# Designs tried in a protein design run: peptides against a protein of PDB entry 7BDX. Part 327

Target 1, 212 residues: chain A of PDB entry 7BDX
Amino acid sequence: EMGAAACTLLWGVSSSEEVVKAILGGDKALKFFSITGQTMESFVKSLDGDVQELDSDESQFVFALAGIVTNVAAIACGREFLVNSSRVLLDTILQLLGDLKPGQCTKLKVLMLMSLYNVSINLKGLKYISESPGFIPLLWWLLSDPDAEVCLHVLRLVQSVVLEPEVFSKSASEFRSSLPLQRILAMSKSRNPRLQTAAQELLEDLRTLEHN

## One batch from the design tools (peptide; made by RFdiffusion4, then SolubleMPNN)

Design b2_p29_6_s4 (from b2_p29_6, 16 letters changed)
Fold by OpenDDE base, seed 3:
Structure b2_p29_6_s4 (fold): chain B 212 residues (1-212), chain C 212 residues (1-212), chain A 29 residues (1-29)
Amino acid sequence: as target 1 above (212 residues)
Amino acid sequence: as target 1 above (212 residues)
Amino acid sequence: MTSSYETEDEKAKAEEVREETERLHQEML
């Protein structure tokens, strides 16, 4: 309980750029983000057994950790820190997104995808994530999720790849050969306006790339 | 480990007034400070058995919690919150300071005394603390500590009482009858300049009160 | 403190995600 409460408060205050700078300016940041990845991994590995109530203290703790990572990644210095000093955490997030089944831990998936999206704002971060082994298959695995928010954040991350020629050129063949076009087309007709827009924009970006 | 790391970061960033406002502006503040008191109490109660290594994750966790309380109490809105909404935490801190033996958990005692001193900056806080049952005996119990930092913060809290006529008048008889004058005189000759100064100033304040 | 340069497009994208993170924070609490 106390750990969840402390992490929840830290998550809330980490929305401030000055707080992120304060977190990263300390000598404890490396240790914190190392243990964060391990804690998230341990939590996800524990899910294969008991139906952990989504509202458990442990779930709230891990959600808050993912929220902190997301808020850190929202800041330029935070992205620089994650990509330079906490790559293992990014690798862990990518792994955990692959280990989770469609429809499983939706809220955690959303936060992890948001953190990856924020890291992808920086070209160095986008390169690192996109060059991760199995990244393209992972995107399609995540796009099979029934949850609209998960799919939205997957599409946003896919768009970040597509909009960067230097990144897309490395994956273009695999991307084109594995693209779940029918799934994206179905999302472009979603009742969720955010998902609908993201799918439409991605389809337009992809059409532009086919004509070039 | 993760809880200690999270609390340590939250402690570091709580030095900012804006972070304290953000912590207190959330609906989770009440729960956090309630659990904080319970966690600190559980830790102190566990010390009667095993020699908990001062550098354990649990010790660091509790130190960070006490640090957060201290930083919150350093801010006007934080004092208002503690005195109005988290009195149980203040009562717990006073209790724990009484339960700890001289020389035991020095760092925690210092942080708890710093939090009480910060609360005492507000007249309402000073009244609340000083009217707590056994407050004067507690000050003398703490002043028996061999640690100069513990004694320094006790003397500062004693001075806060002595400098407030409205507070001192209620305790003046008990204070004068129980005053460990020889101990304070010994501290006024300490090799620690901060302790020496605090003891000298308190002795001057007490002399002024005897002449009035 | 490495002065990380950030473009206006990067800032806009980051702000959108901060706002969305705060929305999720409020929904999860």
Scores: peptide ipSAE 0.170, ipTM 0.808, DockQ to the pose 0.229
Fold by OpenDDE base, seed 5:
Structure b2_p29_6_s4 (fold): chain B 212 residues (1-212), chain C 212 residues (1-212), chain A 29 residues (1-29)
Amino acid sequence: as target 1 above (212 residues)
Amino acid sequence: as target 1 above (212 residues)
Amino acid sequence: MTSSYETEDEKAKAEEVREETERLHQEML
């Protein structure tokens, strides 16, 4: 209980850039983000049995952790910190996104995808995550999720890759060969306007890349 | 482990006034401070047996909680919040300071005393804590501590009472009858310069009150 | 920490995601 409450407050205040700088300027940041990854991993591994109530203290604690990582990644110095000093955490997030089944832990997936998207704003961050083993298969696995919000954040991350020629060129062959075009076309007809727009824009970007 | 790390970060960032305002502006502040009191009480009650290692995750967690309360009490809106909405927490801190033996949990005592001192900056806060049952006996109990830092913060809190005529007058009889004058005189000869100064100043303030 | 140069476009994207994260935080609490 107390840990979840403290972590929830820390999530809320981490929306401030100055708070993110204060977190990272302390000598405890490395330890915190290391334990964050371990805690998130422990939680996801515990899901094999009982559907942990989404409202449990443990779930709220892990959501707050993912929220803190997202807020840290929203700041330039936070992205630099994560990519330079907390790569294990990024690797953990990628792994956990792969371990979760379609429709499982939707809110946690969204927060983790948002953190990866924020990391991808930095070219160094985008390079790091896109060069991770199994990254492209992971995107398509996540895009199979029935949840529109999960799919939206996957498409946003795919756009970040497609719009960066230096990154896209390295994996263009794998990307083109495995692209779930029919799934993206289906999303371009979604009733969710954000998902519809993201899918349409991605399809336009992909067409532009085929003509060049 | 993770709870202690999160709470430690929250303690660090709570040194900012804007962070304190953000903590208090959220809908979770009341719950957080309620659970804080319960957690601190649970920790102190667990001390009857094994000397919990001062460096344990549990100890660090409770220290961070006490630090957060201290930082909240350093801000005007934080003092108002504690005195209006978290009186149970203040009562818990007073109780826990009474439950701890001389020399026991020195660092925690210091943080709790610092929080009470910060609350005492507000006249409403000073009135609340000084009108608490057993407050004066508690001060003398705490002043029996062998630790100079504990004694320093007790003397600072005593000064806050002595320097406020409206508060001092209500308990002046009990204060004068139970004053450990020989103990304070011994502290005025301390090798700790901060303790020495605080004891000298308090003795001067007490002399001024006797002549008026 | 060397302040990494952030473009206005990068900052705008990051702010959008931060706002979305805060919205989600409020919905989850």
Scores: peptide ipSAE 0.173, ipTM 0.808, DockQ to the pose 0.238; fails the geometry check
Fold by OpenDDE base, seed 2:
Structure b2_p29_6_s4 (fold): chain B 212 residues (1-212), chain C 212 residues (1-212), chain A 29 residues (1-29)
Amino acid sequence: as target 1 above (212 residues)
Amino acid sequence: as target 1 above (212 residues)
Amino acid sequence: MTSSYETEDEKAKAEEVREETERLHQEML
């Protein structure tokens, strides 16, 4: 309980750029993010196929950790810190997104995907995550999720790859050969307006790349 | 480990007034400080007379909690919050200071005393803590501590009482009858310059009150 | 501290996700 409460408060205040700078300016940041990855990994490993109650203190704690990572990644210096000094955490997030089954830990997946999207805002972050082993298959695995919010954030991450020529060119062959086009087309017809729009935009971006 | 790391970061960033406002502006503040008191109490009860290793994750966690309370109490709105909405936490801190033996949990005592001192900055806070049952005996119990830093913060709290006529008048008889004058005089000869000065100042303030 | 230069597009994307993160935070509170 206390750990979850403290972490939840830290999540809330980490929305401030000045708080992120304060977190990263301290000598405890490296250790904190190292333990964060380990804790998130331990949590996911403990699920043993059960849908852990989203309302458990443990779940709330891990959500808050993912929220903190997301807020840190929202800041330019935070992205740089993650990419330079906490790569293991990024690797862990990518791994956990692969380890989680469709529909499993939906809120956690959303926060982790948001953190990766935030990292992908800059070219250095996007390069790092996109060059991760199995990244393209991971995107398609994640698009198999029944959750619209998960799929939305995957589509945004895919869009970040597609919109960056230097990144896209390195994976273009694999991307084109494995693209779940029918799944994306289905999402472009979603009743969820955000998912619908994101899928439509991605389809437009892909069409633009085929004509070039 | 993770709880201690999160709480330590929260402690660090809570030095900011804006962070304190953000903590208190959230709907989780009440619950957080309620659990804080319970956690601190549980920790102290677990000591069973052993000097818990100051370097344990549990100790660091509780230190960080006490640090957060101290930082919150340093801010005007934080003092008001504690006095209006988290009185149980203040009562818990007072109780724990009484439950701890001389030389036991020195760093925790210091942080708790600092939090009470910060609360005592305003008249409302000072009134609340000074009207606590057994407050005067507690001050003298704490002055029996062999630690100079503990005694320093006790002397500062005693000074806050002495310098406020409305508060001092209510306890003046008990205060005068139980004052460990020889102990304070001994502290005024301490090799610790901060303790020495604080004891000297208090002795001067007491002399001023005897002449009025 | 080398102020990592952010483009206006990068800032806009970051702000959108910050707002969304805050929304999720509020929903989970």
Scores: peptide ipSAE 0.164, ipTM 0.807, DockQ to the pose 0.190; fails the geometry check
Fold by OpenDDE base, seed 1:
Structure b2_p29_6_s4 (fold): chain B 212 residues (1-212), chain C 212 residues (1-212), chain A 29 residues (1-29)
Amino acid sequence: as target 1 above (212 residues)
Amino acid sequence: as target 1 above (212 residues)
Amino acid sequence: MTSSYETEDEKAKAEEVREETERLHQEML
């Protein structure tokens, strides 16, 4: 209970750049983000394969942790910190996104995907994430999710890769050979307007790259 | 472990007025401070009467909570929030200070006393604390502590009462009849310069009130 | 603190996700 309340408050205040700088300027940041990854991993491992998102203090705590990581990654110095000093946390987030089944822990997936998208805003972060083993299969696994918000944030992450020529060129062959085009086309016809738009934009970007 | 790390970070960033405003501006502040009191009480009740301050994650968590309360009380809007909306927490802090033995949980006592001192900066806070049942006996109980920092913060709180005529007039008879003058005089001869100064200043303030 | 240079495009993307994160935070509270 108290841990969830404290983390929830820390999540809220971490929306401020000055708070992120204060967190990272302290000597406890490394330990905090190390334990964060372990805590998130422990939570996911405790979930039964058929169990959806739990409404519990433990779930709320892990969501708040993922929210803090997302807010840290939204700031330039936060992205630099994560990519330079907390790579294990990024590796953990990638692993956990792979371990979760379609429809499982939807809100947590969204927060983790948002954190990865934020890290991908800079070239160093995008390189690190996209060069992770099994990254392309992971994207397609996540696109199999029935949740529109999960799929939206996957499409945004895919777009970040596609729009960066230096990164995309390294994986273009694997990407083209495994692209779930029919799934993305189905999303471009979604009743969810945000998902529809993101899928349409990605399809346009992909067409542009095929003609170049 | 993770709860202590999160609370420690929240404590660190709560040194900023803007962070305190952000904490209090959220809808979770009431719940957080309610659970804070319960958590601190649970910790103190778990301590054996002869056990000193424990070096544990639980202890670190409770210290961080007390530190957050102290930082909130250092800000005008934070004092107003505590006195208007979280009186139960103030009552809990007063109770816990009474429940702890001399020499027990020294760092926690200091943080709790600092929070009460900060609340006492405004007349409404000082009135609330000083009108609490058993407040004067509690001050003398705390002055029996062997720790110089505990005694220093008690003397500062006593001085806040003495320097406010409206508050002091209500309890002046009880105060004068129970004042541990010999203990305060002994502190005025302490080798700790901060304790020595605080005791000397209080003795001067008391002499001024006796001649008025 | 290394002056982490952000482009205007990077800043705009980060702000969008920060706003979305805050929305989710409010929905989960």
Scores: peptide ipSAE 0.167, ipTM 0.807, DockQ to the pose 0.209; fails the geometry check

Design b2_p29_7_s1 (from b2_p29_7, 10 letters changed)
Fold by OpenDDE base, seed 5:
Structure b2_p29_7_s1 (fold): chain B 212 residues (1-212), chain C 212 residues (1-212), chain A 29 residues (1-29)
Amino acid sequence: as target 1 above (212 residues)
Amino acid sequence: as target 1 above (212 residues)
Amino acid sequence: LMDQLFEETEKRLAVPELEELAEKAAKPE
């Protein structure tokens, strides 16, 4: 209980750039983000047995952690910190996104995908994520999610790769062969306007890059 | 572990006034400070048996909570919140200061005394604390502590009462009869310059008020 | 709550004000 409350308050205040700078300026940042990864990993590993109520203190705690990571990644110095000093956390987020089943822990997936998207704003972060082992298979897996918000955030992450020629040129062949283009085309017909738009834009971007 | 790390980060960032405003502006502040009191109380009650290592995650967590309360009380709106909406937490801090033995949990006592001192900057807070049942006996108990920092912070709290005529006039007879003046006089001869000065100033303030 | 925290996460930069006579708790070493 108290840990979840404290972590939720920390999440709320981490929306401030100055708070992110204060978090990162402390000697405790490295330890905090290391334990964050371990805590998130332990939580996801515990899901295979008990229907942990999504409203549990443990769930709220992990959501707050993922929210903090997202807010840190929203800031330039936070992205630089994550990419340079907390790569294990990024690897953990990628792993956990692979371990979670379609429809499982949707809110947590969204937060983790938002954190990766924010990291992808930095070219070094984008390179690190996109060059990670199994990244393209992971995108395929995540695009199989029945949740429209999960799919939207996956499409945004794919778009971050496609919009960066220095990254996309290396993987263009694998992206074109391994992305579920038919699934993305189905999303471009979604009733969700955000998902529809993101899927349409990505398909247009991919077509434009086929002609170059 | 993770709870203590998150709470410690929250403590660190709560040194900012804007962070305190953000903590208090949320709908979670009431719940957080209610659980804070319960958590601190549970920790102190657990000490009577096992030598909980002061370096334990539980200890660090409670220190961070006491630090957060102190930093909230350092801000005008934070004092107003504590005095108006979290009186149970103030009562808990007073109770826990009475329950702890001399020399036990010195760091926690210092943080709790700092929080009460900060609350005492507000006249309504000072009235609430000083009118609390057993307040003067509590000061006597705390002044028996072998720790110079504990004694210093007790003297500062006493000084806050003495410097407020509206409060001191009501209790002046009880303060003069129940304060360990010989102990305070011994502190005015301390090798600790901060303790020595605070004890000397308090004795001067008390003497000045005897002549009025 | 999450949606509010999500939306606030995108929007709020806060500005610091002046120090009063109150003691701030030392950051844990």
Scores: peptide ipSAE 0.029, ipTM 0.760, DockQ to the pose 0.103; fails the geometry check
Fold by OpenDDE base, seed 1:
Structure b2_p29_7_s1 (fold): chain B 212 residues (1-212), chain C 212 residues (1-212), chain A 29 residues (1-29)
Amino acid sequence: as target 1 above (212 residues)
Amino acid sequence: as target 1 above (212 residues)
Amino acid sequence: LMDQLFEETEKRLAVPELEELAEKAAKPE
């Protein structure tokens, strides 16, 4: 209980840029983000056996950790820190997104995808994520999720790759052949207006890049 | 481990006034400070049996909680919040200071005493603390501590009472009769210069108030 | 495009209030 409450407060205050700078300027930042990855991994591994209630103290604690990572990645110095000093955490987030089944831990998936999207604002971060082994298969797996909010955040991450010529040019053929284009087309007909727009824009961007 | 790391980060960033404001402006502040008191009480109760190592993750977690309370009490809005909305936490801190033996949990005692001193800057807080049942016996107990830093923070709290006429006038006779004046006089001869000065100043203030 | 990605940067927000003096902030050793 108390750990979840403290971590939730830290998540709330981490929306401030000055708080993110204070977290990263401290000598404890490296240890904190190292243990964060391990804690998130331990939680995801615990789900395959007992139905851990989505509203448990442990779930709230891990959501707060993912929220902190998202807020750190929202700031330029935070993105630089994650890509330079905490790559193991990014690798862990990518792995956990693959380990979670469609519809499983939806809120955690959204926070992890938001953190990856924020990291993708840094070109070095975008390269690191998109060049990760199994990245395109992972996008296919995540776009199979029944949750519209998960799918929205996956589409935004894909768009960050497509909009960067230095990244997309290396993988353009693999993206076109391995993306679930029919699934994205189905999303462009969604009743969710945010998902509909994101899917439509991505399909237009992909078509524009076929003619270039 | 992870809880102690997160709480330690929250303690570090709580040195900023804007962070204290953000903690208190959130809907989770009341719950956090309620659980804080319970967690600190549970820790102190665990000490009478097994020698919990002073450097344990649990000890570090409780020190971080006491540090957060200290930093909240350092800010005017934080003092107002504690005195108006979290009196149970103040009562818990006073109780735990009584339950801890001389020389036991010295670092925790110092942080708790620092928080009470910061609360005493608010006249309503000073009244609440000094009018608490058993306050003067508690000061006698705490001044029996062999630790110079504990004794220093007790003397500073006593000085905050003595320097406020609206508070001291009500209890002046009880303070003079129940304070360990011989112990304070011994502290005025300490080799610790901060303790020596604080004890000398308090003795001078007490003498000045005898002639008025 | 990078400016749009910066504008689309997602944060979770917290709320503020006002100041006064004699502030003894403890820090982790």
Scores: peptide ipSAE 0.027, ipTM 0.752, DockQ to the pose 0.074; fails the geometry check
Fold by OpenDDE base, seed 4:
Structure b2_p29_7_s1 (fold): chain B 212 residues (1-212), chain C 212 residues (1-212), chain A 29 residues (1-29)
Amino acid sequence: as target 1 above (212 residues)
Amino acid sequence: as target 1 above (212 residues)
Amino acid sequence: LMDQLFEETEKRLAVPELEELAEKAAKPE
């Protein structure tokens, strides 16, 4: 209980850039983000056995951790920190997004995807994520999720790759061949306006880059 | 581990007034401070059985909680919140200061005393603390602590009472009769300059108020 | 584009507004 409450408060206040700077300016930042990755990993590994109530203190704790990572990644110094000093956490997030089944832990997936999206604003972060082993298969896996918010945040992450020529040029062939274009096309017809727009924009971006 | 790390970060960032406002502006503040009191109480109750290593994750967690309470109480809105909405936490802190043996959990005592001192800056807080059952016996107990920092923070709390005529006038006789004046006089001769000064100032304040 | 990506740096501060994430799963047509 208390840990989840403290972590939830830390998540809420981490919305401030000054709070992110204060978190990162301490000698404990490295340890905190290392333990964050381990805690998230331990939680996801526990899900195969017990249907832990999604509203458990542990689940709320992990959501708050993912929220903190997202808020840290929303700030330039936070992105730089994550890309330079907490790559293991990024690897963990990528792994956990792969280990979670479609429809499983939707809220956690969204937060993790938001964190990766924020990291992808840094060119070095985008390179690190997109060059990660199994990244393209992971996008395929995540775009197969039945949840519209999961898919939306995956599309946004894909768009971050597509919009960066220095990254996209290296993997353009693999992206074009391995992205579920039919699924993205189905999303462009979604009744969810956010998902519809994101899918349409991505399809337009992909088409524009096929002609260049 | 992770809870202690998160709570430690929350403690660090709670040094900002804006962070305190953000903590208190949420719907979770009441729950957080309620659980804080319970967590601190549970920790102190556990000490009679096992010599928990003072460097345990649980100990660090409780130190961070006491630090957060101190930082909240350092801000005007935080003092108002504690005095109006979290009196149970104040009662818990007073109780725990009584339950801890001399020389036991010095760092925790210091943080708790700092929080009470900060609360005592609010006249309503000072009244609430000083009118609490067993407050004067508690001051006697705490001034018997072998630790100079504990004694320093107790003297500061006593000074907050003495400097407020509206509070001191109600209990002046009990203060004069029940305070360990000989112990305070011994502290005024301490080699610790902070303790020496605080004890000397308090003795001067007490003498000034005896003639009025 | 960078400024839009910086503005689209959604400071979607993952505020604990986890409540809005409950958008109805669009049924596959």
Scores: peptide ipSAE 0.027, ipTM 0.758, DockQ to the pose 0.042
Fold by OpenDDE base, seed 3:
Structure b2_p29_7_s1 (fold): chain B 212 residues (1-212), chain C 212 residues (1-212), chain A 29 residues (1-29)
Amino acid sequence: as target 1 above (212 residues)
Amino acid sequence: as target 1 above (212 residues)
Amino acid sequence: LMDQLFEETEKRLAVPELEELAEKAAKPE
């Protein structure tokens, strides 16, 4: 209870740039993000055995941690910090997104994908994420999710890769061959307007890159 | 570990007024401070049996909570919130200061006394604290502490009462009879310059009020 | 596109409200 409440408050205030700067300006930031990754990993590993109630204090705590990471990654100095000093956390997020089954821990997947998207705004972060082993298979796995919000945030992350020539040119062949284009095309016909728009835009971006 | 790290970060950033405002502007503030009081109480109650290592994650967590309360009370809106909406937390702090033995949990006592001092800047807070049952016996108990920082923060709290005529006039007889004046006089001869000054100033204030 | 990506840096997952001025906070040692 108290840990989840404290972490939830920290998540709330981390929406401020000044708070993110204060978090990062402390010598405790490295330790905090290291333990964050371990805590998130331990939580996801516990899901295979015990039906952890998604409303548990533990779930709220991990959601708040993922929210803090997302809010830190929303700020330029936070992205720089994560990409330079907390790569293990990024690796953990990528791993956990792979370990979670379609429809499992949807809210946590959304927060983790949002954090990766925010990191992808930095070219160095985008390179790090996209050059990660199994990144394209991970996108395929995540696009198989039945949840529209999960799929939306995956499409946004794919768009970040497609819009950066320095990244996309290296992986263009693998992206074109391994992306579930038929699934993305089905999403462009979604009743969810945000998912529809994101899928439409990505298909337009991909077509533009076929003609160049 | 992770709870203590998160709470320590929240404590660090709560030094900002904007962060305190953000903590209080959320609907979660009431719940957070309610659980804070309960957590601090549970920790202090656990000290009588098990030699809780003062360096434990639990100790760090409770110190961070007390630090957050102190930083909230340092801000005008935070004082107003605590005095209006979190009186149970103030009652808990007063109780815990009474339950702790001289020399026990010195760092926690200092943080709790700092929070009460900050609350005492608000006349409504000063009235609430000073009119609490057993307040003067509590001051006597705390002035028996061997720690100079504990005694310093007690003297500052006593000074807040003495400097407010609307409060002091009601309790002047009891303060004069129940304060350990000989102990305060001994503190005015301390080698600790902060303790010496605070004890000297309080003795001057008390003498000024005897002549009026 | 970068400015949109910066603006689309997803809306702060928590919204704060505004209040007034006061005194010195204890820093964690």
Scores: peptide ipSAE 0.022, ipTM 0.760, DockQ to the pose 0.079

